# Peptides against a protein of PDB entry 7Q4I: the designs that were tried, part 232

Target 1, 281 residues: chain A of PDB entry 7Q4I
Amino acid sequence: HENSTIAERLYSEVRVLCWIMTNPSNHQKKARHVKRTWGKRCNKLIFMSSAKDDELDAVALPVGEGRNNLWGKTKEAYKYIYEHHINDADWFLKADDDTYTIVENMRYMLYPYSPETPVYFGCKFKPYVKQGYMSGGAGYVLSREAVRRFVVEALPNPKLCKSDNSGAEDVEIGKCLQNVNVLAGDSRDSNGRGRFFPFVPEHHLIPSHTDKKFWYWQYIFYKTDEGLDCCSDNAISFHYVSPNQMYVLDYLIYHLRPYGIINTPDALPNKLAVGELMPEI

## One batch from the design tools (peptide; made by RFdiffusion4, then SolubleMPNN)

Design b2_p29_8_s3 (from b2_p29_8, 16 letters changed)
Fold by OpenDDE base, seed 1:
Structure b2_p29_8_s3 (fold): chain B 281 residues (1-281), chain A 29 residues (1-29)
Amino acid sequence: as target 1 above (281 residues)
Amino acid sequence: MEKELEEEKKKLKEKIEKAEKKALERLKK
């Protein structure tokens, strides 16, 4: 029998609303597979679309489809969350319909933080935003206070937040959040290993898979190695995960066990005060 | 730069999807 006692405790104490960026053409092809795999481990799961789908729990946002509207969809998604769901969770994850997330590892990372701390986490990138911004594809998680500041303080002010729907979604939210003093947290583990990944595990785990001239190495905020040392043992997310790979990952992570190997979880850290962050490594 | 990043991400995604499709086709044989 699996001992889930700590995971159950964290499920109750670190409530996560996951919203999935999708579109009507991907409801059956991609989004459904998120709902059937990792999305079932969120406290609340919502699919943000341009069309309603009652089987999927998809919301029709008042936005057009296409890559040029992703920023518009993100603004409307967080407005919708603030209006209807701000008290349903402590933390609010954005993910794509091809992002895979280990929600238990995210709860472990978030456990010490207050949801009243204006902070967000993800794969931190360096360009365009002074404190950095979180990669949209890897997924990023806002505290309840970060959502409040984004929706109430940033979005209504065109000097703080871009009013049009154009631009890179992850950069634009990063600018808005910085302008309302939401902190770009460090999501690395105690060994300095990353937890949020903008690519599939294979691309991070295989050394020399990418040229050193690849844009990613210039964009990462923290230096990371390739190979097995790239990634935390408590990794949270991967991007460009196909529907079939989601089921494989679910099997490998939650069902496949090497006989006779027992993993003892690390002790939970002490809780931080409101506004306090873990020291950067 | 933002457009270049999005184009690079798109090209990478297409390469990954193509590689996955080929891998799945090999496993079905």
Scores: peptide ipSAE 0.021, ipTM 0.546, DockQ to the pose 0.035
Fold by OpenDDE base, seed 3:
Structure b2_p29_8_s3 (fold): chain B 281 residues (1-281), chain A 29 residues (1-29)
Amino acid sequence: as target 1 above (281 residues)
Amino acid sequence: MEKELEEEKKKLKEKIEKAEKKALERLKK
């Protein structure tokens, strides 16, 4: 019998609403597999689309279809969340329909933080935004206060937040959040290892898989090593995960166990005050 | 820069999807 007592506690104390960026053409091909795998471990799971799907629990946002509308979808998704679901969770994760998330590891990272702290986490990138921004593909999680500031303070003001639907979604939300003093948190573990990954595990775990000139090394905010030291033992997300890989990851993470190896969970850290962040490593 | 990044992400995604499709086709054999 697995001892899930700590995971159950964190499920109750660190409530996460996951919203999935999708489109009607991906409801059956991708989004359904999120619902059948890691999405079931969110406290609430919502699929944000341009069309309603009652089987998927997809919301039809008032946005056009196409890649050029991702920023529009993100704005409308957070408006929808703020209007209908702001009290249903403490933290609000954006993920793509090809992002895989270990929700328990995210709850562990978030546990010390107050949801009233204006903070968000993800794979931090350094360009375009002074404090950095979180990679859209790796997924990013906003505190309840960050959502409030984004929707109530940033979105209504064209000087603080881009009014059109064009641009890189992750950069544009990063600019908006900075303009309302939402802090770009450090998602690294106590060893300085990353938790949110904009690629599949293979691309991060295999040394020399990418050229040193690869854009990622110029974009990453924190210096990271390649290989097994790239990634936290408590990693949270991977991107470009196919539907089949989602089931493989679900099996490997939640079912496959090496016999005779008992993992003792680390003690929970102390809770931080409102507005307090973990020390930078 | 944003366009180049999107194109690289797109190419990488297409490469991954193609590799996965090939791997699945091998498992069905």
Scores: peptide ipSAE 0.020, ipTM 0.523, DockQ to the pose 0.035
Fold by OpenDDE base, seed 2:
Structure b2_p29_8_s3 (fold): chain B 281 residues (1-281), chain A 29 residues (1-29)
Amino acid sequence: as target 1 above (281 residues)
Amino acid sequence: MEKELEEEKKKLKEKIEKAEKKALERLKK
């Protein structure tokens, strides 16, 4: 029997609403597999689409389809969340329909932070935004206060937030959030290892898998190592995860156990005051 | 900039798929 007592405590104390970026063509192909795997571990799971799907719990946002509408979907998704769900959670995760998330590891990272702190977390990139921005594919999580500032202060002001629906979704939200003093947090663990990954584990874990000229090394905000030291033991997300790989990851993470190895969880850190961040590593 | 980012993301996805295929081929060896 597994002892899940601390995970159950964090499920209650660190409430996460997960919204999944999808489209009608992916409801059956991708999104349903999120619902059947890691999405069931969110406190609330919503699929944001252009068409309603009652089996999926998909919301029809007033946006068109296509890559050029991703920023439009993100704006409308957070408006919808603010109007209907702002009190249903403390933290609000955006993920893609090919992102896999270990929600328990995200709750562990978020535990010390107040949801009233204007902060968001993800895989931080350095270009275009002074404080950095979070990679869209790795998923990013906003505090309740960050959502409030985004919807109430940023979105209504075209000087603070892009009014059209064009642009790189992750860059545009990053600009908006910076303009309302939402802090781009550090998601790294106490060893300086990343937790949010814009690729599958194999791309991070295998040394010299990518050329040194690979754009990723120019985009990452924090220095990262290659190989086994690339990734936190408490990693949160991976991107480009196929529907079949989601079930493999669910099995490997939640079912497969090496006999005789018992992991004792580290003690929870002290809770931070409102506006306080963990010290940079 | 959007088209360049989309083309970069597409090229990246293709490079990733190619790298995954090579990594899988190395693991099968």
Scores: peptide ipSAE 0.018, ipTM 0.538, DockQ to the pose 0.040
Fold by OpenDDE base, seed 4:
Structure b2_p29_8_s3 (fold): chain B 281 residues (1-281), chain A 29 residues (1-29)
Amino acid sequence: as target 1 above (281 residues)
Amino acid sequence: MEKELEEEKKKLKEKIEKAEKKALERLKK
């Protein structure tokens, strides 16, 4: 039996609302697989769409579809959260419908922080925003105070936050949050390893996989290693995860165990003689 | 075995670089 006592404690003490960026064409193709995998480990899970879906628990935001409306969806999603759910959680994760998240590792990272601290975490990028901004695809998590400042202080002021729905969603929220003194936190572990990843594990885990001229190395705020040392043992998220890969990751992380390492193993059965079968039960 | 593994790693590398380039092109639009 796994000792889940600490995970259960963190589930109660570090409450996370996860909202998933999706659209009606992806409800069945992608979003439902988030709900069936990692999304079940959030304290609350909401799908933000342009159409309602009661099976998915999707909210119809008053925005059009298309990439040019992603920033509009993010603004309306956080308004909706602030109006209806600001007290339902301590932390508010944005993820895409192809982001995979290890919520327990996120709770572990967040545990020392007050939700009243104006901070947010994710994969920090350096361009466009002085303090950096968090990659939209890797997912990013706001404290309750960060959500309050975003919705109440930033969004109503066109000088602090872009009123138009156009622009890169992650850059625009990063500008708004900086303008209301929400801190772009460091998500790295004690060894300096990243926890939020804007790509699949294979991209990060393969040494010398990317050209040194690859944009990611120019965008990443912190220096990162390649290969097995790229990633924290407490990694939180990966992006471009297919629906099938979500189930594989769920199995590998939550079900697959190396014998004798993680669990107190059951006693091995006695070795059988040549030609002997296990007794039928 | 090592050469096949290197070739598979190279193919995987190229596939991911292509996906990354597409992701970047999407971010630039």
Scores: peptide ipSAE 0.017, ipTM 0.470, DockQ to the pose 0.169; fails the geometry check

Design b2_p29_8_s4 (from b2_p29_8, 15 letters changed)
Fold by OpenDDE base, seed 2:
Structure b2_p29_8_s4 (fold): chain B 281 residues (1-281), chain A 29 residues (1-29)
Amino acid sequence: as target 1 above (281 residues)
Amino acid sequence: MKEELEKEKKELEEKIEKAEKKALERLKK
C-alpha cells in the first residue's frame, strides 16, 4: 500500500488544468494516450484542436492546422481557458501530445507560489527574449494571474503581443508575457537540476549523446550538468515521448518499485507572498 | 535561426522515432 496523502493534499491545493496541443490527425494516434496516462492526473484535461472530439474532450479552436498555426492555437487556447476555465484551476499547463508530465512533481514545484503571482515555468531558453522564454515542447505552466495578463492585457495590444498567427509559439508567448511583466521563473530544484526537459530522458542522461555544438547548449538559460546530474529526482516533463513510451513511463514511475526502498518526501517549503519568487540558486 | 531550430527539432524527432521503433522491434523479438 502506497502512502499518497501528501500527493492527494497537493492535488487539492495546487490545482492544474492541462491543455494539450493536438490536431485531428493525432487524436487517436497520440492524444488519447496522453488521456490514458499522465493526463488523468491533471485536475482538468482539455485537448486543444481544430476539430471537436467528444471521446477525447477535444475543443475545436477557430484556427487552421500546421506548424505556422501553433501560435494562433496557443492564443485561442488561452482565450478559451480564460473564458470558460480560469477559476477551475490555479495553474495552467501547456503540453504537446508527445509531452509526458509527472504532475505530482509539478505541484511540488508550484506549491510555494501564489497563483496570483504573475509567473510561468518550464525549460527556460535564453535567445530572443531578455528574461528568457519556456520551450514549447517541454511544456510550460502559467499561474492564473499570468493567464489573465496574457489574455486581457497582452493579446488585445498588437504592440505587446503579435497579432498574426505566425512565429515560434514558445518565443511569441514568451515575448507577450515579458511585455506584461509575467516573470520567467526558475524551474530548477534546490541542487540546480532541471525539471522540464525538451527531449526524452535518454538524451539528457547520456552525456555523449549530443555534440558539444548541439544548439541546445546555446539555448539553455541555466547551466546544466550532463549525465545523471542533468535531471532532478523530481523531474516534471519530457518531450518527444512516443505513445508506447508514455505507458512505459507510467509503469516505471507509478508501478515499478525497488523492494525495500522507501522514499520519504521532503518537507514542503513555506508559501511565498504574492509576487515573491524562490531565491535564485 | 528559427527555421533551423524547427529543422533540427524535426530531425531529432525522426531520429528518436526511429530509435524507439527499433527498440520496440527488439522487444517484440
Scores: peptide ipSAE 0.018, ipTM 0.539, DockQ to the pose 0.035
Fold by OpenDDE base, seed 4:
Structure b2_p29_8_s4 (fold): chain B 281 residues (1-281), chain A 29 residues (1-29)
Amino acid sequence: as target 1 above (281 residues)
Amino acid sequence: MKEELEKEKKELEEKIEKAEKKALERLKK
């Protein structure tokens, strides 16, 4: 039996509401697989869409579909959360319907922080925003105070937050949050390894998989190593994860165990003699 | 083309092996 006592403690003490950016065409193709995998480990899971889906727990936001409306969806999603759910959690994660998240590792990172601290975490990028902004695809998590400041102080002021629904969603929220003194936190572990990743594990774990001229190396706020040293042992998220890969990751992380390392293993059966069979049950 | 890809693959495998060895050395510390 795994000792889940500490994970259960963190589940109660570090409450996370996860909202998933999706659309009606992806409810069955992508979003339902989030609900069936990592999304079940959130304290609350909400799918933000343009159409209601009672099976998925999808909310119909008053926004149009398309890439040009992602910023509009993010604004309406956080307004909805603030109005209906601000006290249901301490931390508020945005993820895409192809983001995979290890929620326990996120709770571990967040544990020392007060939800009343105006902070947010994710994969920090350096362009466009002085303090940096968090990559939309890797997912980003706001404290309760960060959500309050975003919705109450930033959104109503066109000088602090873009009123139009156009623009890069992650950049625009990053500008708004900076303008209300929400801090762009450092998500790295004690060894300086990243925890939020805007790509699949293979793109980060394989050295020189990407050209050195790849835009990511120009965008990343912190210097990162390539290969196995790229990623924290307590990594939190990956992006561009297919529905099938979500189930593979769920199996590898939560079910697959190396014998004798993680769990107190059951005793190995006695070795049988040549030609001897295990006794029938 | 195929020989260049095999060379790149071999170089990649060597880099992975070096990274694994470094990771193991860090765990033994």
Scores: peptide ipSAE 0.009, ipTM 0.354, DockQ to the pose 0.029
Fold by OpenDDE base, seed 3:
Structure b2_p29_8_s4 (fold): chain B 281 residues (1-281), chain A 29 residues (1-29)
Amino acid sequence: as target 1 above (281 residues)
Amino acid sequence: MKEELEKEKKELEEKIEKAEKKALERLKK
């Protein structure tokens, strides 16, 4: 029998609403597999689409489909969350329908932080936004206060937040959040290893002789090593995960165990005061 | 160092492939 006592405690104390960016063509192909795998470990799971799907629990947002509408969909998704679900969770994760998330590891990272702290976490990129922004594909998580500031303070003001639906979704939300003093947090573990990943595990774990000119190395905010040292033992997310790979990851993470190896969880850190961040490493 | 990492990588890939095959078999039941 697995001892899930700490995970159960964190499930109760660090409530996460996960919203999944999807579209009607992906409801059956991708989004359904999120619901059947990692999405079931969220406290609340909502699929944000342009069409309602009662089997999926998808919401029809008042937006068109296409890559040029992703920013519009993100704005409407957070408006919907603020109106209907702001008290249902402490933290609000955006993920794509091909993002895989280890929700327990995210709760562990978030545990010391107050949801009233204006902060968000993800894979931090350095271009375009002074404090950085979080990669859209890796998924990013906002505190309740960050959602409030985004919806109430940023979105209504065209000077603070882009009113049109064009642009890179992750960059645009990053600009809006910076303009309302939502802090771009450091999601790295105590060893300086990343937790949110904009690619599949194999692309991060496997040192590809990728040209040092690969855009990712120019975009990443924190210097990371390649190979096995790239990734935290408490990694949170991966992107471009196929539906089949979601079930593989679910099996590997939650069912496959090396016999005779007992993992003792680290002690929970002390809780931070409102507005306090973990020291940068 | 590089050769050891390549060996560990190959072993990990083989473990993943075996796990994928088992997971696919489980999903077909």
Scores: peptide ipSAE 0.008, ipTM 0.374, DockQ to the pose 0.026
Fold by OpenDDE base, seed 5:
Structure b2_p29_8_s4 (fold): chain B 281 residues (1-281), chain A 29 residues (1-29)
Amino acid sequence: as target 1 above (281 residues)
Amino acid sequence: MKEELEKEKKELEEKIEKAEKKALERLKK
C-alpha cells in the first residue's frame, strides 16, 4: 500500500492543465502514449493538433502543420485554453508529444506560488530574451495569470507579440511573456539542481556526454553540471522521450520500489503572496 | 544560432530515434 495523501492534496490544490503539442501523424505514434502514461496525472489533458481526434482528445487548431507553425500552434493553443479552460486549472503546462513529465514534482514546485502571480517555469535559457525564456522541449508551465496576460494583453498587440507564425516557439512566447511582465521563474530545487530538462535523463546523468562547446552550456541560464548532481531528485520533465521510454519511466517512477526504503516527502513550503517569488538560490 | 539550435535538436532526435529502434530490434530477438 502506498500513501498518496499529499499527492492527492496537491492534485486538488495545484491543478494542472497539460496541453500537448502534436500533429495528426503523431496522434497514434506518440500522443496516445502520453495519454496512456504521464498525461493521466494531469487534471486536464488536451492534445493540440491540426486535426480533431475524439479518441485522443485532440483539438484541431486553425494552423498548418510543420515546424514553421509551432509558434502559430502555441498562440492558438493558449487562445483555446483561455476561451474554454482558463478556470479548469491553476497552471498550464505546454509539453511536446515526446516530453515526459512527473506531474507530482511539478505540483510540488508550484505549490508555494499563487496562480495569480504572472510567472512561468521551465528550463530557462539566456539568449534572445533578457529575463530568459523556457526551452520548448523541456515543457514550460504558465500560471493562470500568465495565460491571461499572454492571450489578452500580448497576443492582440503586434508590438508585444509576433503576429506571424514563424520563429522559435519557445523564444517567441518568451518575448511575449516578458513584454507583459510575466516573470521567468527559477525552477531549480533548494540545492540549485534543475527540474526541467530539454533532453533524456541519460544525456544529463552521464558525465561528459556532451562537449563543453555544446550549445546547451551556452544557452542554459543557470549553471548546471552533468552526472548525479545534474538533476533534482524532484525532477519534472525530460524531452526526446520515446513512447517506449515513457512506459519505462512510468514503471521506474511509479511502480518499481526498492524494498525497505521509505521515501518521506519534504514538508511543503509556505505559500507566497501574489507576485512573490522564491528567494534566489 | 537559432537555426543551429534547431538543427542540433533535430540531429539529436534522429540519433535517439535510431538508438531506440536498434534497442527494440535487439529486444525482439
Scores: peptide ipSAE 0.019, ipTM 0.531, DockQ to the pose 0.035; fails the geometry check

## One batch from the design tools (peptide; made by RFdiffusion4, then SolubleMPNN)

Design b2_p30_1_s1 (from b2_p30_1, 15 letters changed)
Fold by OpenDDE base, seed 2:
Structure b2_p30_1_s1 (fold): chain B 281 residues (1-281), chain A 30 residues (1-30)
Amino acid sequence: as target 1 above (281 residues)
Amino acid sequence: EKKILEDLLEELKLMNAPQEILDYLEEEIK
């Protein structure tokens, strides 16, 4: 028997709306598997697409498909959320249809923060944006106030937010959010380990001397250790997770238990006032 | 694995990643 009392409490107190970036060709291939795995642990789950799908709960946004339209989808998705769902949650997660998220770990990270604090979290990258921006693939989560500022203050002003739908989605939202004083938070745990990951667990856990990963070290905002110390025990997300891997991760994280090992959760930190951040590590 | 690299390549292109990395990924995808 599992004791999920604290997880149930956080489910109620830290409400998360998850919106999934997808397209009509991926509704059955990818998005459905998100809905059947980690997406069911969100307080609200919405799939943002170019076509409606009532079985999936997919919304048809007025955008085209392809990588060049991802920024357009993100803008329209948050407009839709603000108009229809801004009071349905406290926090608003963007994820891809190949992102896996441990929602309980995200709630734990978010617990001390006020949703009225203009802040967002994810895997922080350092280029292009002074305060950094959050990697799109790892998923990023906005506070309710951050969504308000993005939609109401940033999007209507071409000087603050790019009106065109072109560009890197994660960089562009990062620029917009910075321009309306939404803070790029630190998602690292108390040991300085990352929680949001733009790759699969294997790529982070296994030190590879491959030149392929050299760019990541140039992009990452915070210095991270390699190997087993790369990742928080309370990791939140991984990217490039196949549908089959989502079911494997669900089994490993929520079902598989080593006999005789009892994990006692750490005490929750004190709640922060509006506008306050956790101390830097 | 190939699809992952293709997706990564597209993302890196949009982010104006160093050309050396783009070239490397393009060679690996071919």
Scores: peptide ipSAE 0.021, ipTM 0.550, DockQ to the pose 0.695
Fold by OpenDDE base, seed 3:
Structure b2_p30_1_s1 (fold): chain B 281 residues (1-281), chain A 30 residues (1-30)
Amino acid sequence: as target 1 above (281 residues)
Amino acid sequence: EKKILEDLLEELKLMNAPQEILDYLEEEIK
């Protein structure tokens, strides 16, 4: 009885490949629950690991496991995507195996943008990178052109992209992308509310949950409020979501409805030209 | 809250986050 016509249209017009950062120890514990929940709403879903798992559809990347290999895994993941899947989608989302994503809301945000625009979106942080970088935990999405520039132009050049596999994964990709003129987009909605969140919903939705001295407030690129005003009605992602919470979120977002309340979706915005961004708020 | 901070600390360690952030979280977990 649900009208999904617009969502179906966007599924076709805004194709998203989701790759999930995982490891062999988390295939059963975490990754499979992504596959059973929000991951099924991606146009293509790939799990990037160090071991193959046919049940999960996991790819064994040529990287070791450990604390200092996340950047290496990200580089190899995007190389793999570029080689095998660059034409299978328009947008390429990185998420962790404990990230929850509302893919329809991401498609809505991405709709006006051309995949040929060198841009990427996520929860923008301000340190280390002049234009900012996207928080790894919140997940970030690259346009097809951004992936091309990253893999073809940045990765082969040690001056543009760190060859060592050490370092903060999100910072390092942010540096690489900046060096090839991939724009760090603004993922906020028309009200200036965030869409990508590096923590669980509870952390963002409860006012004064964290001390104002918490590092997060120093890292966020855009000023954000706490409580219900923190988050867009079209929020895209949350991090540190347990497997059980993924199923709860799936139920609440896609199944639970208040009787008698019918929401009419907003009209789709106009398409932007290649290279054009939405005006900053 | 403590569990959230512990999970955050674990993830930040994996990402090789700045030691000052790790130290901050470790102190908050105590």
Scores: peptide ipSAE 0.023, ipTM 0.525, DockQ to the pose 0.411
Fold by OpenDDE base, seed 1:
Structure b2_p30_1_s1 (fold): chain B 281 residues (1-281), chain A 30 residues (1-30)
Amino acid sequence: as target 1 above (281 residues)
Amino acid sequence: EKKILEDLLEELKLMNAPQEILDYLEEEIK
C-alpha cells in the first residue's frame, strides 16, 4: 500500500480550486474525462462553459463561445469564483479541457507560499508583458490575493484591464495582473527544470523534436533543455492531452510502479512570509 | 501534431505575434 500521508497533508493545507475552460460541444467529448481523471484530485472542480450541465458541474457564464471570447470567459470565470468560491480554496487553477495536471506536484510547488501573497504561476513567456505572462494552454494558478486584485482592482478599471472580450486570453490576464502588482512567479524546481508545459510530454521529452526556430524557444522566459532534462521530476501540467492520453497518464503516474524501486519524497521547504518569494534559480 | 500546430497558429494570431513566426508555422502545417 502506498504511503500517501504527505499528499493527504498537502491536500488539506494547500487547497486548490480548479476551473476548466470548456464549451457545450466538449462537455462529453473532453471535459468529462478531466472530471474522471486528474480533476478529481482538486479540492474543488468547476467547469466554465456557456451552458449549465449538472452532471459535469458546469457553470453557464454570460459569454459567447469561440476563441475570440476566451478572454471574456476568463474574466467572467474569475468574477464567478470571487463571488461564490474565494474562501473555498487557497489557490485557483485555470486549465483547458485538454490540459492534464498532476495536482500533488502543484501543491508541492505552492506549499511554501502564502495565498495572501499576490503571485501566480505557470509556464512563463517573455513577450508583450514586462514581467512575463503564463501560457494559457499549460494552465496557470493564482493565489487568493491575486484573484482578489484581479477581480476587485483590475477588471473594473479599463486603464488597468482590457474591457473588450477579444485578444489573447493569457496575454490579457498577464497585463492585468502586472498592473495590480501580482507577481509572475518562477515555477521551476530546485534544479531549474520547468513544471508547466504548453505541449504533450512527447514534444518536450524527445530531444530535437522541434526546430530551434520554433516560436516556443523565442517565447519561453527561462532557458530550458530538451529530452529527459527538459522537465521536473515533479512536473505539473501538459497541454493538448487527448481524452485517451489522460487515462494513460493517470495509469502511468498513479498506478504503474517499477517493482523494488521506492520513491522517497523530498522534505518540505520552510514556509515563506506574506509577500516573500522563493529565490530565482 | 498538425492540429496542435493549427491551434498554436490561431493563438499566435490573436497574440499579434511577429509575421515571421506565423509564416514559419504556416509552412510547417503544409
Scores: peptide ipSAE 0.019, ipTM 0.514, DockQ to the pose 0.883
Fold by OpenDDE base, seed 5:
Structure b2_p30_1_s1 (fold): chain B 281 residues (1-281), chain A 30 residues (1-30)
Amino acid sequence: as target 1 above (281 residues)
Amino acid sequence: EKKILEDLLEELKLMNAPQEILDYLEEEIK
């Protein structure tokens, strides 16, 4: 019924490994719903936990649970990926077990880039890291080269990467990546609209949902609008998505169609050379 | 609605969100 030829092509050419940050208490409550919804559209899906779960495909990382261990879990997750899966994908997405991702839109964004380009994408924040860092909740995606640099060059060097497991994982990985010259990419579309969102769609789509003094406006790297102009038509991720909302989103995005409206995809852009980025808007 | 905010607060704590947002949510949950 649908013409999925381009999506199928991108599935093959822009291979994405998705790793999901989770914990044993959330395996059934949250993580399994990721697996049943958007996670099935990843080329590979792995759940990073502190306990193994063969049904979920969860890996037990040698870290504790809680906020003070998220950075440790992220480091171990990427070490695990590098050791076992670095060639299984071109791009490596971190998401939380309450992140929803439109993987096809991510592939579209990533298509022009070489996985050998040291770059990563997400919702870019400006504090703490000179080039910015990607918000952890919105999910962020590393190129294969970025993963290599992170694991091989950054992690072993305490001057480049924090050895302790404490701290904000997104900030810490951002520091590490900057220190090994992994570029914080611009994930905005051609209209300057964001694609990765650290909140649910409602929080972004409804004007004046938050006070302008809200921390988010101080953290966001690029100027963003509110309302319908907040978000790309090819948005990639949202955070704080409940399990039920994941199924709703799956229905709305992949099943519900307005009769008589045919969406024609934009032409694929030209591929960039290794090390080349799209021009900033 | 309260449960949603509680869940959000929990998630924000886990991600080391700025204290101001945590305080805001805690106030809203009260």
Scores: peptide ipSAE 0.020, ipTM 0.508, DockQ to the pose 0.312

